# Peptides against a protein of PDB entry 6J54, part 223

Target 1, 223 residues: chain A of PDB entry 6J54
Amino acid sequence: NENLFASFIAPTMMGLPIVTLIIMFPSLLFPTPKRLINNRTISIQQWLIQLTSKQMMAIHNQKGQTWSLMLMSLIMFIGSTNILGLLPHSFTPTTQLSMNLGMAIPLWSATVFTGFRYKTKTSLAHFLPQGTPALLIPMLVIIETISLFIQPVALAVRLTANITAGHLLIHLIGGATLALLNINTMTAFITFTILILLTILEFAVALIQAYVFTLLVSLYLHD
Target 2, 42 residues: chain B of PDB entry 6J54
Amino acid sequence: QFQFTGIKKYFNSYTLTGRMNCVLATYGGIALLVLYFKLRSK

## One batch from the design tools (peptide; made by RFdiffusion4, then SolubleMPNN)

Design b2_p27_4_s2 (from b2_p27_4, 18 letters changed)
Fold by OpenDDE base, seed 3:
Structure b2_p27_4_s2 (fold): chain B 223 residues (1-223), chain C 42 residues (1-42), chain A 27 residues (1-27)
Amino acid sequence: as target 1 above (223 residues)
Amino acid sequence: as target 2 above (42 residues)
Amino acid sequence: LIEELLKMLELTEALFKTLSELLSKLL
């Protein structure tokens, strides 16, 4: 049982946490462009950033578009860390709930405070949905207030749970394939095929979760 | 468009200002209730 | 779009849960 969760332990070297280095490592994979026509990798990266930026910022006004840099950096960070986490025997920082809370809470608070600062009336009005019957107003306001405070927690837990579940599943299927190699080779081959399909799915999940995390932050900013 | 008069003008769920006032009134009511129970316990 | 993404996420979670349960029975 200890082997299943061993990959989720924070890595340390000589008593010093190397988590900081792991968190900073994805930044090296995205160098700044220096040429008019860059390499294929950089060009693809820029293209993806531009597309995602256009999609996410299309819903925002001029003031909301100021957050474009932060949101794009966030999606790049989470996406890159999630993809790197799928490497064998790698540590994914986003599997740690503390890290995701550390990202979610400040970003959520920033979006909420920004909303209260520039759209005070609208932000306060969001605690009461439009067209609510008069008798349900007090209860609904309370529920909406609770919902607001659950947002950062849900944001962090969603990312953590999805990435962690994916990692666990890969490890379990991988372990099952190895165990079946000595029992039934044919069944092991089938399980291995499932593992390959699962890994492809986890690559997609890694990107989707990064996108959803950033999108929800952006949505909270818009509202 | 709805034309509200009297108290409904300030406390409605259809206008932005009305919704804001309803929220503020709800929070104020909760605060008063908490204050009442706190003072009563002493 | 968000609703669809959430539905896909729920489907993925359900799939993972099912697979994990099946694996637990096999092991």
Scores: peptide ipSAE 0.067, ipTM 0.680, DockQ to the pose 0.018
Fold by OpenDDE base, seed 4:
Structure b2_p27_4_s2 (fold): chain B 223 residues (1-223), chain C 42 residues (1-42), chain A 27 residues (1-27)
Amino acid sequence: as target 1 above (223 residues)
Amino acid sequence: as target 2 above (42 residues)
Amino acid sequence: LIEELLKMLELTEALFKTLSELLSKLL
């Protein structure tokens, strides 16, 4: 098991954590535009940001649309880190549950507090679904409060589990292909083909999980 | 179309205000229960 | 969103109920 999880250990150089540099690296891939008509890569990035912004913020009012900058930065960060993590021998910070909790808990708390501040009556009413029998009201309110506190945990665990599971599967099949190269070349070729298909799937999963994470944060803000 | 009178006017599961009051009453009841058990145990 | 989802769920339940009633009339 140590060999399987060795890629998920936080990398250090000479005892100094380089995780901070790895986390900051995706920021270099998104330079600030300077011209009216920028480079092709910057234009594509801006187009994607605008597209995702329109999709995510369509459900929000004018007050909710103020969160667009934060949510777009979040999806770009998570998406870029997940994609970069699929590079050979790379470390993905989003595989660490501590990091995802560090992002999920403040964002979730901010959305909940924003809801209670501006929509107090509606937010409090969400703890009791409409049409519930009178005898089940106390029990259901308790269940809904517990459900609320599970939201940040589910948000973080979903992202970490999906990315970590994908990475583990890539490492396992990759290790199997290397082991089978000296045993049976034909079976090694089959497993290598599966590995390629899996890596393509993981690219899609990486983007989808980034989108789902930001979308759920946005939905919690919408209440 | 829902006509609520008396206690149901303030504590109902259909009206937004009623739902809010039910939630507040539930939290208040839980707080009182916790306080009661805390005072009883000491 | 949750309220909207609940409305959608109620609509689906109503559709299933009407469908079941229609099937019962056909049989």
Scores: peptide ipSAE 0.020, ipTM 0.649, DockQ to the pose 0.012
Fold by OpenDDE base, seed 5:
Structure b2_p27_4_s2 (fold): chain B 223 residues (1-223), chain C 42 residues (1-42), chain A 27 residues (1-27)
Amino acid sequence: as target 1 above (223 residues)
Amino acid sequence: as target 2 above (42 residues)
Amino acid sequence: LIEELLKMLELTEALFKTLSELLSKLL
C-alpha cells in the first residue's frame, strides 16, 4: 500500500521541499500579455479565461462580479495544476487534502462572512428554506447550520478524492500494462488502450473539478 | 403573495424576515439551553 | 450532478410547501 501511494508523497530534494516550486510552476505558463496582439498561445488562454469568466459570473450581479478575478485565478490555478499532474511521474499538489483545505476554508469563510456582512438578512434566512413546516423549523435550522460547516470539507474532499482517484487508477493500470508486457502482449495492449482512454477522461475530470470547485465557491457567495 | 397575521407575521418560513427571526429564535433557544445546562452544573 | 441536486432541492421545497399548506389548513 505504501508503494501505491508513493506517488502522492511530497517530493523533496536534499531536504528542501520541491512542492513549492511545483505549485508556482503553473503560474509561469500564463504570462501577462503586454502586447495588443499577443502570441497565439496567450490569445487562446485569454479567450478561454474570458469564456470561463462569462460562464461563472453569469450567476452573480455586479457586486458579485467583484470576485471574478479571484475566482478566475482559482480556476486557472487548480485547472493548470490538475492538468500538469497528469504528466507521467508528476506530482499534483491538489491531491493533497491539506492544500485543498487551505484553499477551500479561507474562500468559503470569505464567502460566508461576505454574505453575513452585506446581506445579513438573506444569509440568516438561508438557514431556513422557504415553506418549511413550523414543527420542523428547529431541527432543519440545526441541520442547515451543520451543512454549512460541512461545505468547505466537502469542497476540499471532492476535489482531492477525484484527482487522487484518477491518479491512482492511472498508476495502477500503468503498472499493470508494464507488468503484462512480458507476460501477454495482447492483454497489455488492451490495458494500454484503457490507460489512454482513462488519461483522456482524467484530463476532462481535471478541468471539470477545477470548474466545479470554483463554481461552488461562487455559488456559496451568491447563496 | 403571503399574508400572515399575529405571531406568524414574525415567525414564518416564507417571508425573509420571518425566516430570519425563526433562525434567530432557534439559535437563541439553543443558547438558552446550553446556558441552562451550564448553570445547572454549577 | 448540480442540476440533480438542485432538482432534489426543488422537490424538497415543494414537499415542504405542500406540508406547510396542509399544516396551515390544519391549524
Scores: peptide ipSAE 0.044, ipTM 0.670, DockQ to the pose 0.016
Fold by OpenDDE base, seed 2:
Formats: sequence, structure tokens, C-alpha cells
Structure b2_p27_4_s2 (fold): chain B 223 residues (1-223), chain C 42 residues (1-42), chain A 27 residues (1-27)
Amino acid sequence: as target 1 above (223 residues)
Amino acid sequence: as target 2 above (42 residues)
Amino acid sequence: LIEELLKMLELTEALFKTLSELLSKLL
């Protein structure tokens, strides 16, 4: 059981945390464009960024579109780290709840404070859904207030749980395949096939979780 | 347009202002209750 | 908007449900 969680331990070399380098590494994969017509890889990256930017910012007005840079950087960071984490023996920083909370709490607080600053009346009104029976108003306001404070926790836990569960499952099935190689080759082949399918699924989950995380932050900003 | 009269004009769940006032009233009530219990313990 | 939140939440839940079903078929 301890071996299962060994992959989630923060890697250190010579007592120095290498986690910082791992976090910074994905940034090297996204160079800034210098030419009008860039390389194919850079062009595809820019195209994807533009598509995602247009999709996410379509919900916001001009004031909300000022968050485009931050939201795009967030989705690129989470997405790249999640995908790189699916490589064999790779460490994903997003599996650490502390990191996800470190991203979720400031962004959530910024969205909430921005809402209260520019749309005070609307933000306060969100604590009471329209058409609420008069007798349920105090209870519902309390529930909505609690729901607001649960948002950053849910955001961080969702990302962490999904990525962590995926990694654990890959390790478990991978370990099972290795154990079955000497017992039954046919069964090992079946489990290996499942591992491949699971890996493909985890690639999808990695991208989806990055998108959902960024989308929810954007949605909280919109209120 | 909902024609609210009296107290319903200021405290309703349909208008933006009414919803805001309801929220503020709820928070104010909770704050007063907390204050009451704090002062009672002294 | 709350409605947009609900729609996005529904989409997310549908996606997770589909993924869970795929996982259940694979496992």
C-alpha cells in the first residue's frame, strides 16, 4: 500500500525540492510566437488557445474579458501538468491538494471580491434565488452562503480527486499486469489492454478537469 | 410587473432590490443574535 | 448566471457519467 502512494510524494534530490522545476517545465513547451507564420506546432498551439479563449470568454462582457489572460494561463498550466503527469513515472503537481487550493482560493476570492466591488446588488441578490417562498428565505440564504464558501474547496478537491484516482488506478492495474506476467500471460495481456484504455481515458480526464477548473473560476466571476 | 405594496416592496424574492434586502436582513438578524448571545454571556 | 452554472454543471455531470461508464466497462 505504501508503494501505491510513493508516486505522490514530492520528489527531492539532495534534499532540494525538484518540484519547482517540474512545475516550471511545462512553460518551456509553450514558446512565445516570434514570426507572423510560426512553426506548425506553435501555430496549432496558438490556434487551440484562441479557440478555448473565444469559447470561455463568450460568457463575459468586456470587463470580464480582462480575465482572459489569467484564465488561459490557468488552463494551459493545469492541462499541461496533467498531461505530462500521465507519462511513466512522472509526478503531477496537481495531485497535491495544497497546490490546487493555492490556485483555487485566490482565484475564487478574486472573483467574489470583484463581484462585490462592481456588482454589489447582484452579488448580494445571488444569495437568494428568485421566487423563493418567504418562509424559506432565511434558511436558503444561509445555505447559499455556505455553498459559496464550499466552492473553492470543491474546486480543489474535484481536480485533486480526479487526477489522483486516475493515477492510482493506473498504478494498480500496472502493478497487476507486472504481477500476472509470470503467472498467466493471457490474463496479463488482458489487463495490459485495460491499462491502455484507461490511459487514454486519463488523457481525456486530464484535459476535462483542466477545462472544468478554469470554467468554474470563470463562471464564478460571471455570477 | 409585480406590484408589491408595503413591506413586500422592500422584502421580496422577485426583485433585485428585494432579494438584496432579504439577504441583508438575514445577515443582520444573525449578527444581532450572535451579539445577543455574546452580551448575555457577560 | 445561475442558469448557466446549472447547465455547465449538468454538462460536467454528463461528462463524468460517461467517463464513469466507460471506466466501468473497462474495469
Scores: peptide ipSAE 0.097, ipTM 0.710, DockQ to the pose 0.022

Design b2_p27_4_s3 (from b2_p27_4, 18 letters changed)
Fold by OpenDDE base, seed 5:
Parts: sequence; C-alpha cells; structure tokens
Structure b2_p27_4_s3 (fold): chain B 223 residues (1-223), chain C 42 residues (1-42), chain A 27 residues (1-27)
Amino acid sequence: as target 1 above (223 residues)
Amino acid sequence: as target 2 above (42 residues)
Amino acid sequence: LDLEVLKLLELTEALFKTLNELLLKLL
C-alpha cells in the first residue's frame, strides 16, 4: 500500500536526498561539553550517558569496556533518531532496514571477529552448548552456526520492525481520529486518547529498542 | 571436574577444549563431504 | 542465545510494567 507506507519513503528535495541531513541532525542535539559546569540540558545528557554506560558495560571486563565509547554513541544515535521520528511528519531513518543492516552487520562482524581473535577457544566452543549429548553434536553445531549468521539479520529486523510498526499504528490511529472528527465526536475522542497512549508507548519503545540493539551488540561481544 | 578417558577426552561437550574439537570435527566433516561431492561430479 | 532471549524478556516485562503504571495514572 503506497499510501500507507508513504511516510517510510526516503524524502528527497529537488532530487537530492535529505536523508543525510536527517541522519546527521540528531548529532547536533548532543554537543560536546566544554565547561566544567555545563548547561542543564548537557548535564542531564551526560548523566544519562554515564548511567547507561555503567549499566551496559557492567557485564564486560576491562577489555570489553574498550567498546564503551562506540556502544554509547550507537545508543545515543539510535535513541535520538527514534525519538525524533515520533514527531509529526518526521522521517525516522531507523525504519529503513538498509540502515539498520548497515549498522548491524559491521558491528556483529566486529564482535565475532574480536571473539575469534582474542578468545578463539571460547568462541569456537560457543558453537556447542555444554552438556550436549554426543549424538546431537553435529546437528546442534550446524544449528548454532546458522543461528550465528541469523544474529545480524535479527538485530536489524527487530529494530526496524518495532519502530516501523509503531509508526504505522500512530499513522493509522491518527488518520482514523481525523476521519472520525466529522462523524462521531465521542468516538474521535476515544481514538485520540488511544493515540496519545500509543505515542507515549512508542517513546518508551524507541528508547528500549535503542537499548536492546546496543545491548545485544554488547552481548555478542561478551558471548 | 569431569574426567574423560580415551576419545571422549578430546571430543566432549563438557570441557572447553572438547567442545572446540567437536566443532572443528563437525566443520571438517562437512568440508570433506562438500569436497567429496565436488570431486564426484568431476 | 539463551542470554539474549532472557534479556529481551526482561526488557519486555519492564515495558509492560511501565505501560501499566502509565495507564493507571491516566485512568
């Protein structure tokens, strides 16, 4: 349905893709602090980054904590883009599967490569769960290998599907509310209330999906 | 600690080394099967 | 994989709890 998915089409202006500007815009909302005592907004942002960093990197040792900067930048990027995407008539780049695959595949590959590079024995042993009966070993190793290759796809699709589904619901309920304004005011009010509740939910989902995406990348690194 | 004797010492699902060897053996077996089918066609 | 599923389940539960709290505040 072209009309239903029109909001997910990459916006262009005069034949030039403005998607690049949209992707870069969230970075402007997080300026680098230059003062010891920063503005209230910057202080809150830094505090949130520190809290999320402590939570996500708690499972890693010092070697794994080297990825903290990259993972925090990733969660800030995905989180900010998802939140901004909930604004009316906004385009969310994270609804594009291509972008999420572009993030998921390299990060997944880096985590897998890091595992094979520094923890070769543990990484190879991960293809076989502990305590597996001998007769099931060959089949289970194959299944686990397939599971490994599904990880980047699942990582990208999970983020894309959740954000896209949320946007679709907001669009559909919003459209229904607008259509019902001239038909039944009471029903329109109910649908509008549902829309408000849904938008609040999508704000939460936007942050959670950003967290899940980065957490899973971190988890793949930890194994 | 698990004590394994014989072939189970090297190929077990409980020790780290045993699991690694099982994975390598599985990949080796698959590679040999693929090689066999490729050579059979030629 | 098991840890991933478990963490996803925990996040889902947290989401439902927050939703219920928000619904209770709005009602």
Scores: peptide ipSAE 0.131, ipTM 0.694, DockQ to the pose 0.021
Fold by OpenDDE base, seed 4:
Structure b2_p27_4_s3 (fold): chain B 223 residues (1-223), chain C 42 residues (1-42), chain A 27 residues (1-27)
Amino acid sequence: as target 1 above (223 residues)
Amino acid sequence: as target 2 above (42 residues)
Amino acid sequence: LDLEVLKLLELTEALFKTLNELLLKLL
């Protein structure tokens, strides 16, 4: 069991946490553009940011579009960390539930507070769905309040569980392939092909989970 | 269009203002219940 | 929020339906 979860232990050198450096590393992959026509990599990155920005912020009004910078930085951070985590013998900070909660709770609270500040009537009305029978109003309001508090937890757990499960599966199949190399080469080859297909799937999952995380934050902002 | 009269005008599950008032009333009721049990236990 | 989630769910359902119809045409 220790070997299974060894990759999820926070790396340290001489007792100092390297996790801070690992978290800061993806920022180096996105340099600031200096020229009107930049390098191909910067141009592709800027194009992707613009594309995702248009898709996510299309639902929001002008006041909600002020969050575009925060949401785009969030998706780029989570996406880059998830993709870098698929490198062999790498540590993914997003597999840590504490980190995801640390991102989810402030963003969720900010969206809820902004909703209550600018749209107090609509935000309060969301605790009671339309057409509810009068006798079920108190019970349903309680359920909706509980549902609201579950939102940041679900947001963090979804990201953590999907990335962690993917990493665990890659490690398990990878370990199985190494064990089968000396037993049966044919079965080892089959498991290796499954591992390759799984890694490709996890690349897609890494991007999808980053997108879903930011999208849900955006939807909570929209209310 | 729903036409509400009397108490239903202020406490509706269809109108935005009515829904808001229902939510506030439920929170107020819960707060009063908690206060009642707290004062009763003392 | 629930209405937007419902719209997204309807969009995904429509996408899967379209994909299934396309697969049936290919088979």
Scores: peptide ipSAE 0.024, ipTM 0.670, DockQ to the pose 0.017
Fold by OpenDDE base, seed 2:
Structure b2_p27_4_s3 (fold): chain B 223 residues (1-223), chain C 42 residues (1-42), chain A 27 residues (1-27)
Amino acid sequence: as target 1 above (223 residues)
Amino acid sequence: as target 2 above (42 residues)
Amino acid sequence: LDLEVLKLLELTEALFKTLNELLLKLL
């Protein structure tokens, strides 16, 4: 069991935290464009960023589109860290709940305060869904208020749980395959096939969770 | 289109202003209840 | 909000289903 959770321990080198370098490393994979027509790799990256930005910001007004830079940087950071975390023996910072809370709480608070600042009436009205029976109004307002405060927690826990669960499954199945190599070759082959399929799924989950995290932040901004 | 008159004009679940007032009224009621319990204990 | 989250969740579920179908074909 200790070997399974060892991958989630923050790595240190000579007593110094190397986590900072790991967090900064994905930024090197996305260089800034220097030319009008860049290399194929950079052009594809910029194209993908532009497509995702258009899709995410389509629901926002001009003032909401000011958040495009922050939201795109967020999705690129989470997505890149999640994908790099699927490499063997790599540490994924997004598996740490503290990291995700550190992102979720400020972004959530910023969206909520922005909503109250610019759309006070709409934000207050959002605590009561339209068409609610009069007798259920006080109860529903309380529930909606609680729901609001659960949002940052749910946002962080969802990302952390999904990525962590995926990593645990990969390690468990990987360990099982190694153990079964000397016991039963056929069973080991089956478990190895499951491991391959699981890794493909985790690639998809990594990207989806990054997108969901950023999308929810964006939607909270929209109210 | 529902025409609200009287108290329903200010407190309704269909209009933006009505919903806002309902939310404010609920928070105000909770605040008053908390205040009442604090004053009762003292 | 809830609808978009549900759509993304459905996408994830669809991926799990396709994965399971592939596993069933291999077994």
Scores: peptide ipSAE 0.074, ipTM 0.690, DockQ to the pose 0.018
Fold by OpenDDE base, seed 3:
Structure b2_p27_4_s3 (fold): chain B 223 residues (1-223), chain C 42 residues (1-42), chain A 27 residues (1-27)
Amino acid sequence: as target 1 above (223 residues)
Amino acid sequence: as target 2 above (42 residues)
Amino acid sequence: LDLEVLKLLELTEALFKTLNELLLKLL
């Protein structure tokens, strides 16, 4: 049914793509602090950023901690877009694989190149796990090389698939609930309860996927 | 800590340098094989 | 890396389990 995937079509207005504006909109939700004691919303945001920053950057040395600003901006962007995407009749940019690839490939390449630049020996050594039997070395190096190139694809597809699947499930159960309203009100109530629980889960998934995406980028940087 | 002698010192899966050399040797071998088949087909 | 992905998958499964339990309590 065309109705199932209608929410995933890139919105346009008069032939002009509004996707750029939608992508930039989450930036307005995170204003810069101007006061010593900020509003509760800003204080909570700063607290969350501080906690996530401490958790993600604890595994990195001082050179790795230089990426803190970029990683925190990434998690805020993906998290905010995912949460906003759960609003009714909203478009989630992260459901588009092109967008996620556009984020994953440059970030992955940057982490790989940074690794080769500052930790050349360690980065090259990562293609061969420690303690590998001598006869398996050539094959394992090839497999590990392939694994490296799959990382950006897996990073993008994971985010896209999880968010898209969640949206589809909400729409399907929501549509089923509406269809059952005229057939059996009791069953419709049960389906509606499942829908509520599912929406709560999708809020959690939205934040988790943002965290996982950023965390994996951070882990690739750590090597 | 393993003490390697001879060629095992440079090509081992335990030391960082040994692992790096194994990776480079593998890539070099693959490159030579590709080059050989390319030149043979020509 | 793969272990972390597995842990995340286990976390999502645990969340589904808890949600199902909550659903059963509500019904």
Scores: peptide ipSAE 0.029, ipTM 0.672, DockQ to the pose 0.018

Design b2_p27_4_s4 (from b2_p27_4, 15 letters changed)
Fold by OpenDDE base, seed 2:
Structure b2_p27_4_s4 (fold): chain B 223 residues (1-223), chain C 42 residues (1-42), chain A 27 residues (1-27)
Amino acid sequence: as target 1 above (223 residues)
Amino acid sequence: as target 2 above (42 residues)
Amino acid sequence: TALEILLLLELTEALFETLATLLSKLL
């Protein structure tokens, strides 16, 4: 078990946490634009951010659009960390449930409090779906309240589970391929092919999970 | 649009105000039940 | 977006199933 989960342990060097540097590293990949016409890389990045921002904020009014900067920074952070985590022998901070909870709980609470502050009636009404039979009202309200409190947990666990599961599969299949190289080269080739396909899939999953995490936060803000 | 009269006007699952009142009533009921059991044990 | 979430859920389920199967065989 130690060999399988060794890559998920927070790295330290001489007692100093390197995790802080790993978390800050993606910021270097997204420099701020300084020119009207930037180089190709920065221009593409800004274009992608703009498209994602327009798509994400399309469901929000002017007040909700104030969250655009925060949500875009969140998706860029999670996405970049997830992609960098797929590099060989790299540590992915988003595999740590504590980190994801640290992001999910404050953001969720902020969205809920914002809803209660500016849309009190609507927020309270969301605990009861429209058209519910009278007999089911008390039970359904209780279920909706429980569902509300599960939201931040589900948000964090979903991200953690998806990224962690992907990493584990890559490690397991990778280890199996190495073991089979000395036993059966043909079988090792098959498993290696699966590993390549899985790695490509995990790149997509890494981006999708970042998007879903940010999207759900945005949806909770919209109520 | 539904026309509600009496208690249904304030407690319904179709209007925004009605839904809000239903939620508040349920929370209030639960709070009263918890309070009752807490006071009963004393 | 809904389709992406659905695809994500299906993918997650498939990954967990494969992981569970591999873990059961290797451990």
Scores: peptide ipSAE 0.107, ipTM 0.735, DockQ to the pose 0.018
Fold by OpenDDE base, seed 4:
Structure b2_p27_4_s4 (fold): chain B 223 residues (1-223), chain C 42 residues (1-42), chain A 27 residues (1-27)
Amino acid sequence: as target 1 above (223 residues)
Amino acid sequence: as target 2 above (42 residues)
Amino acid sequence: TALEILLLLELTEALFETLATLLSKLL
C-alpha cells in the first residue's frame, strides 16, 4: 500500500522541496502576448480563456466581473497542473489536499466576505430559504450555516479525490500490465487497452474538475 | 406580495428583511444560549 | 447556468464513484 502512494509523496531534491518549482512550471506554458497577431499556441490559449471567461462571467454583474482575471488564472492553473500530472512519473500538486485547501479556503472566504460587505442583507437572508415554516427556522438556519462552512471543504476534497483516484487507477493498472507481461501477454494487452481508455478519461476529468472548481468559486461569488 | 402585520412583519420567511431578521434572531438566540450555559456552569 | 452546474457536479460524482468502484475491485 505504501508503494501505491509513493508517487503522491512530495518530491524533494537534496532535502529541498522541488514542489515549488513544479507548481511554478505551468506558468511557463502561458507566455504573455507580445504581438497583435500572436503565435498559434498563444492565439488558441487566448481564445480558450476568452470563451471560458465569457461563459463564467455571464452570470455576474459588473462588480463580479472584476474577478474574471483571478478566476481565469485559477482555471488555467488547475487545468494545466492536472494535465501535466498525467504525464508518466510526474507529480501533481493538486493531488495534495493541502494544496487544494490552500486554494479553496481563501477564495471561498473572499467570496463570502465580499458578499457580506456589499450585499449584507441578501447574504444574511440566504441562510433562510424562502417559505420555511416558522417552527423550522432556527434549525434550518443552523443547517445552512454549517452547509456554508462545508463548501470550501467539499470544493477541495472533490478536486483532490477525483484527481487522486484517477492517478491511483492509472498506476494500479499500469503496474498490473507490467506484472502480466511475463505471465499472460493477452491479458496484459487487454489491461493495457483499459489503461489507455482510462488515461483518456482522466484527461477529460482533469479539465472538468478544473472547470467545476472555478465555476463553483464563481457561483459562490454570485450567491 | 405578502402583507404581514405585527411580529410577522419583522420575522417572516417570505420577505428579504424578514428572513434577515430571522437569521439575526437565531444567531442572537444561540449566542444567548451559549452564554447562559457558560454562566450556568460556573 | 445552475442546471449546467448541477449536471457537471453529477457527472463528477458519477466519475468519482466509478473510479472508486474500479479501484476497490482492483485492490
Scores: peptide ipSAE 0.136, ipTM 0.748, DockQ to the pose 0.020
Fold by OpenDDE base, seed 1:
Structure b2_p27_4_s4 (fold): chain B 223 residues (1-223), chain C 42 residues (1-42), chain A 27 residues (1-27)
Amino acid sequence: as target 1 above (223 residues)
Amino acid sequence: as target 2 above (42 residues)
Amino acid sequence: TALEILLLLELTEALFETLATLLSKLL
């Protein structure tokens, strides 16, 4: 049991948290452009950022587009950390619920508060869906209020669960493959094939979860 | 477009203002209930 | 693309549930 979760323990050296350095490392992978025509890698990166930015901010007005930088930085951070976490013997900070809550709660709070500040009427009206029968109004308002407070938790748990589940599954299937090598090579080969497919899926999941996280924050901002 | 008269003008589930008022009324009612039970215990 | 994202999200959720089930059986 400890062996399964050993990779999810926050690494420390001499009592100092290395996790801080791990969190800061992805920033080095995104250098600022220095030339009109940059390297191919940087150009592709910028192109991807522009595409994602256009998709994410298409639903927002001019005031909402001020969040573009924050949302893009968030998606790049989560995406990069998730992908780097798929490296052998790596640690993914996003597997830690504490970190995801630390990101989700402030961002959610900011979106909710900015909604109340600039769109007070719409934000308050959002607690009651249109067309609700009069007798169900009090109950539904309470439910929507509770739903609002569950949003940051759901956001954090979704990211954590998806990434953690992927890592655990890769570990389990990998371990099973190794165990089956000496028992049945054919079954081990099948298991290994599943492992390969799973790793490919996890790369996709890593990017999708980053996108979903930022998208939901964006949607909460849009209301 | 819906036209409401009387109390339905201010409290309805179709208009933005009506929905807002319903939400505020609900919160106000809950707050009053909590206050009532709190004062009753004394 | 949105449909693909939704499908992949559902797939990840299903994967999590299956993993949880398997883990519960192994423990």
Scores: peptide ipSAE 0.133, ipTM 0.732, DockQ to the pose 0.019
Fold by OpenDDE base, seed 3:
Structure b2_p27_4_s4 (fold): chain B 223 residues (1-223), chain C 42 residues (1-42), chain A 27 residues (1-27)
Amino acid sequence: as target 1 above (223 residues)
Amino acid sequence: as target 2 above (42 residues)
Amino acid sequence: TALEILLLLELTEALFETLATLLSKLL
């Protein structure tokens, strides 16, 4: 058990929080472009940012487009941290529920308050779906209110659980392959193949979870 | 384009204003219930 | 899009559960 969860312990050196440096490290991977024609890496990054920006902000009006910078920075941050977390013996800050709640709660509250500020009538009306029978109105309003408050928790837990589960699975399959190397080489080869396929899946999951997190924040903003 | 008369004009599940009023009425009712139980205990 | 993402999430969860069960049988 100690070896299984050792990778999820927050790293510290001499009591100093290395976690702060780990969180800041992804920012170095996305430098601001200075040329008209940049390096291939920067060009690909800009292309991806533009595509994701167009997709996410297409559902928003001009006022919603003001959130583009924050949403794009969010997806880049979560995506980069998740991908970097797949490196061997790396620490992923997004596996910490405290971090994800720290992102989810403020962003959710900001979107909800923005909705109440600019579209008060529509936002209040969302607690009651259109066409609800009169007898179900009080119960449904309560359910929708509870649903609203579950949103930030679900947002944080989804990201944390998916990334953590992926890391645990890679660790377990990796440990199984090492254990089977001296027992049955053929079975070890099969488990190793599964490990490779799983790592590819986790790369996709890392990006998908970043996208889903940002998309849901965007959808909450749109209401 | 619904024609509502009487109390249904203000409390309906089809118009935005009606839905908003229903939500406010529900919250008001809950607040009154909480207040009633709080005052009853004293 | 949201439905597709939800389906993908459910698929990944199912895959994790199946892999976890298989691993538990192998170990």
Scores: peptide ipSAE 0.079, ipTM 0.722, DockQ to the pose 0.018

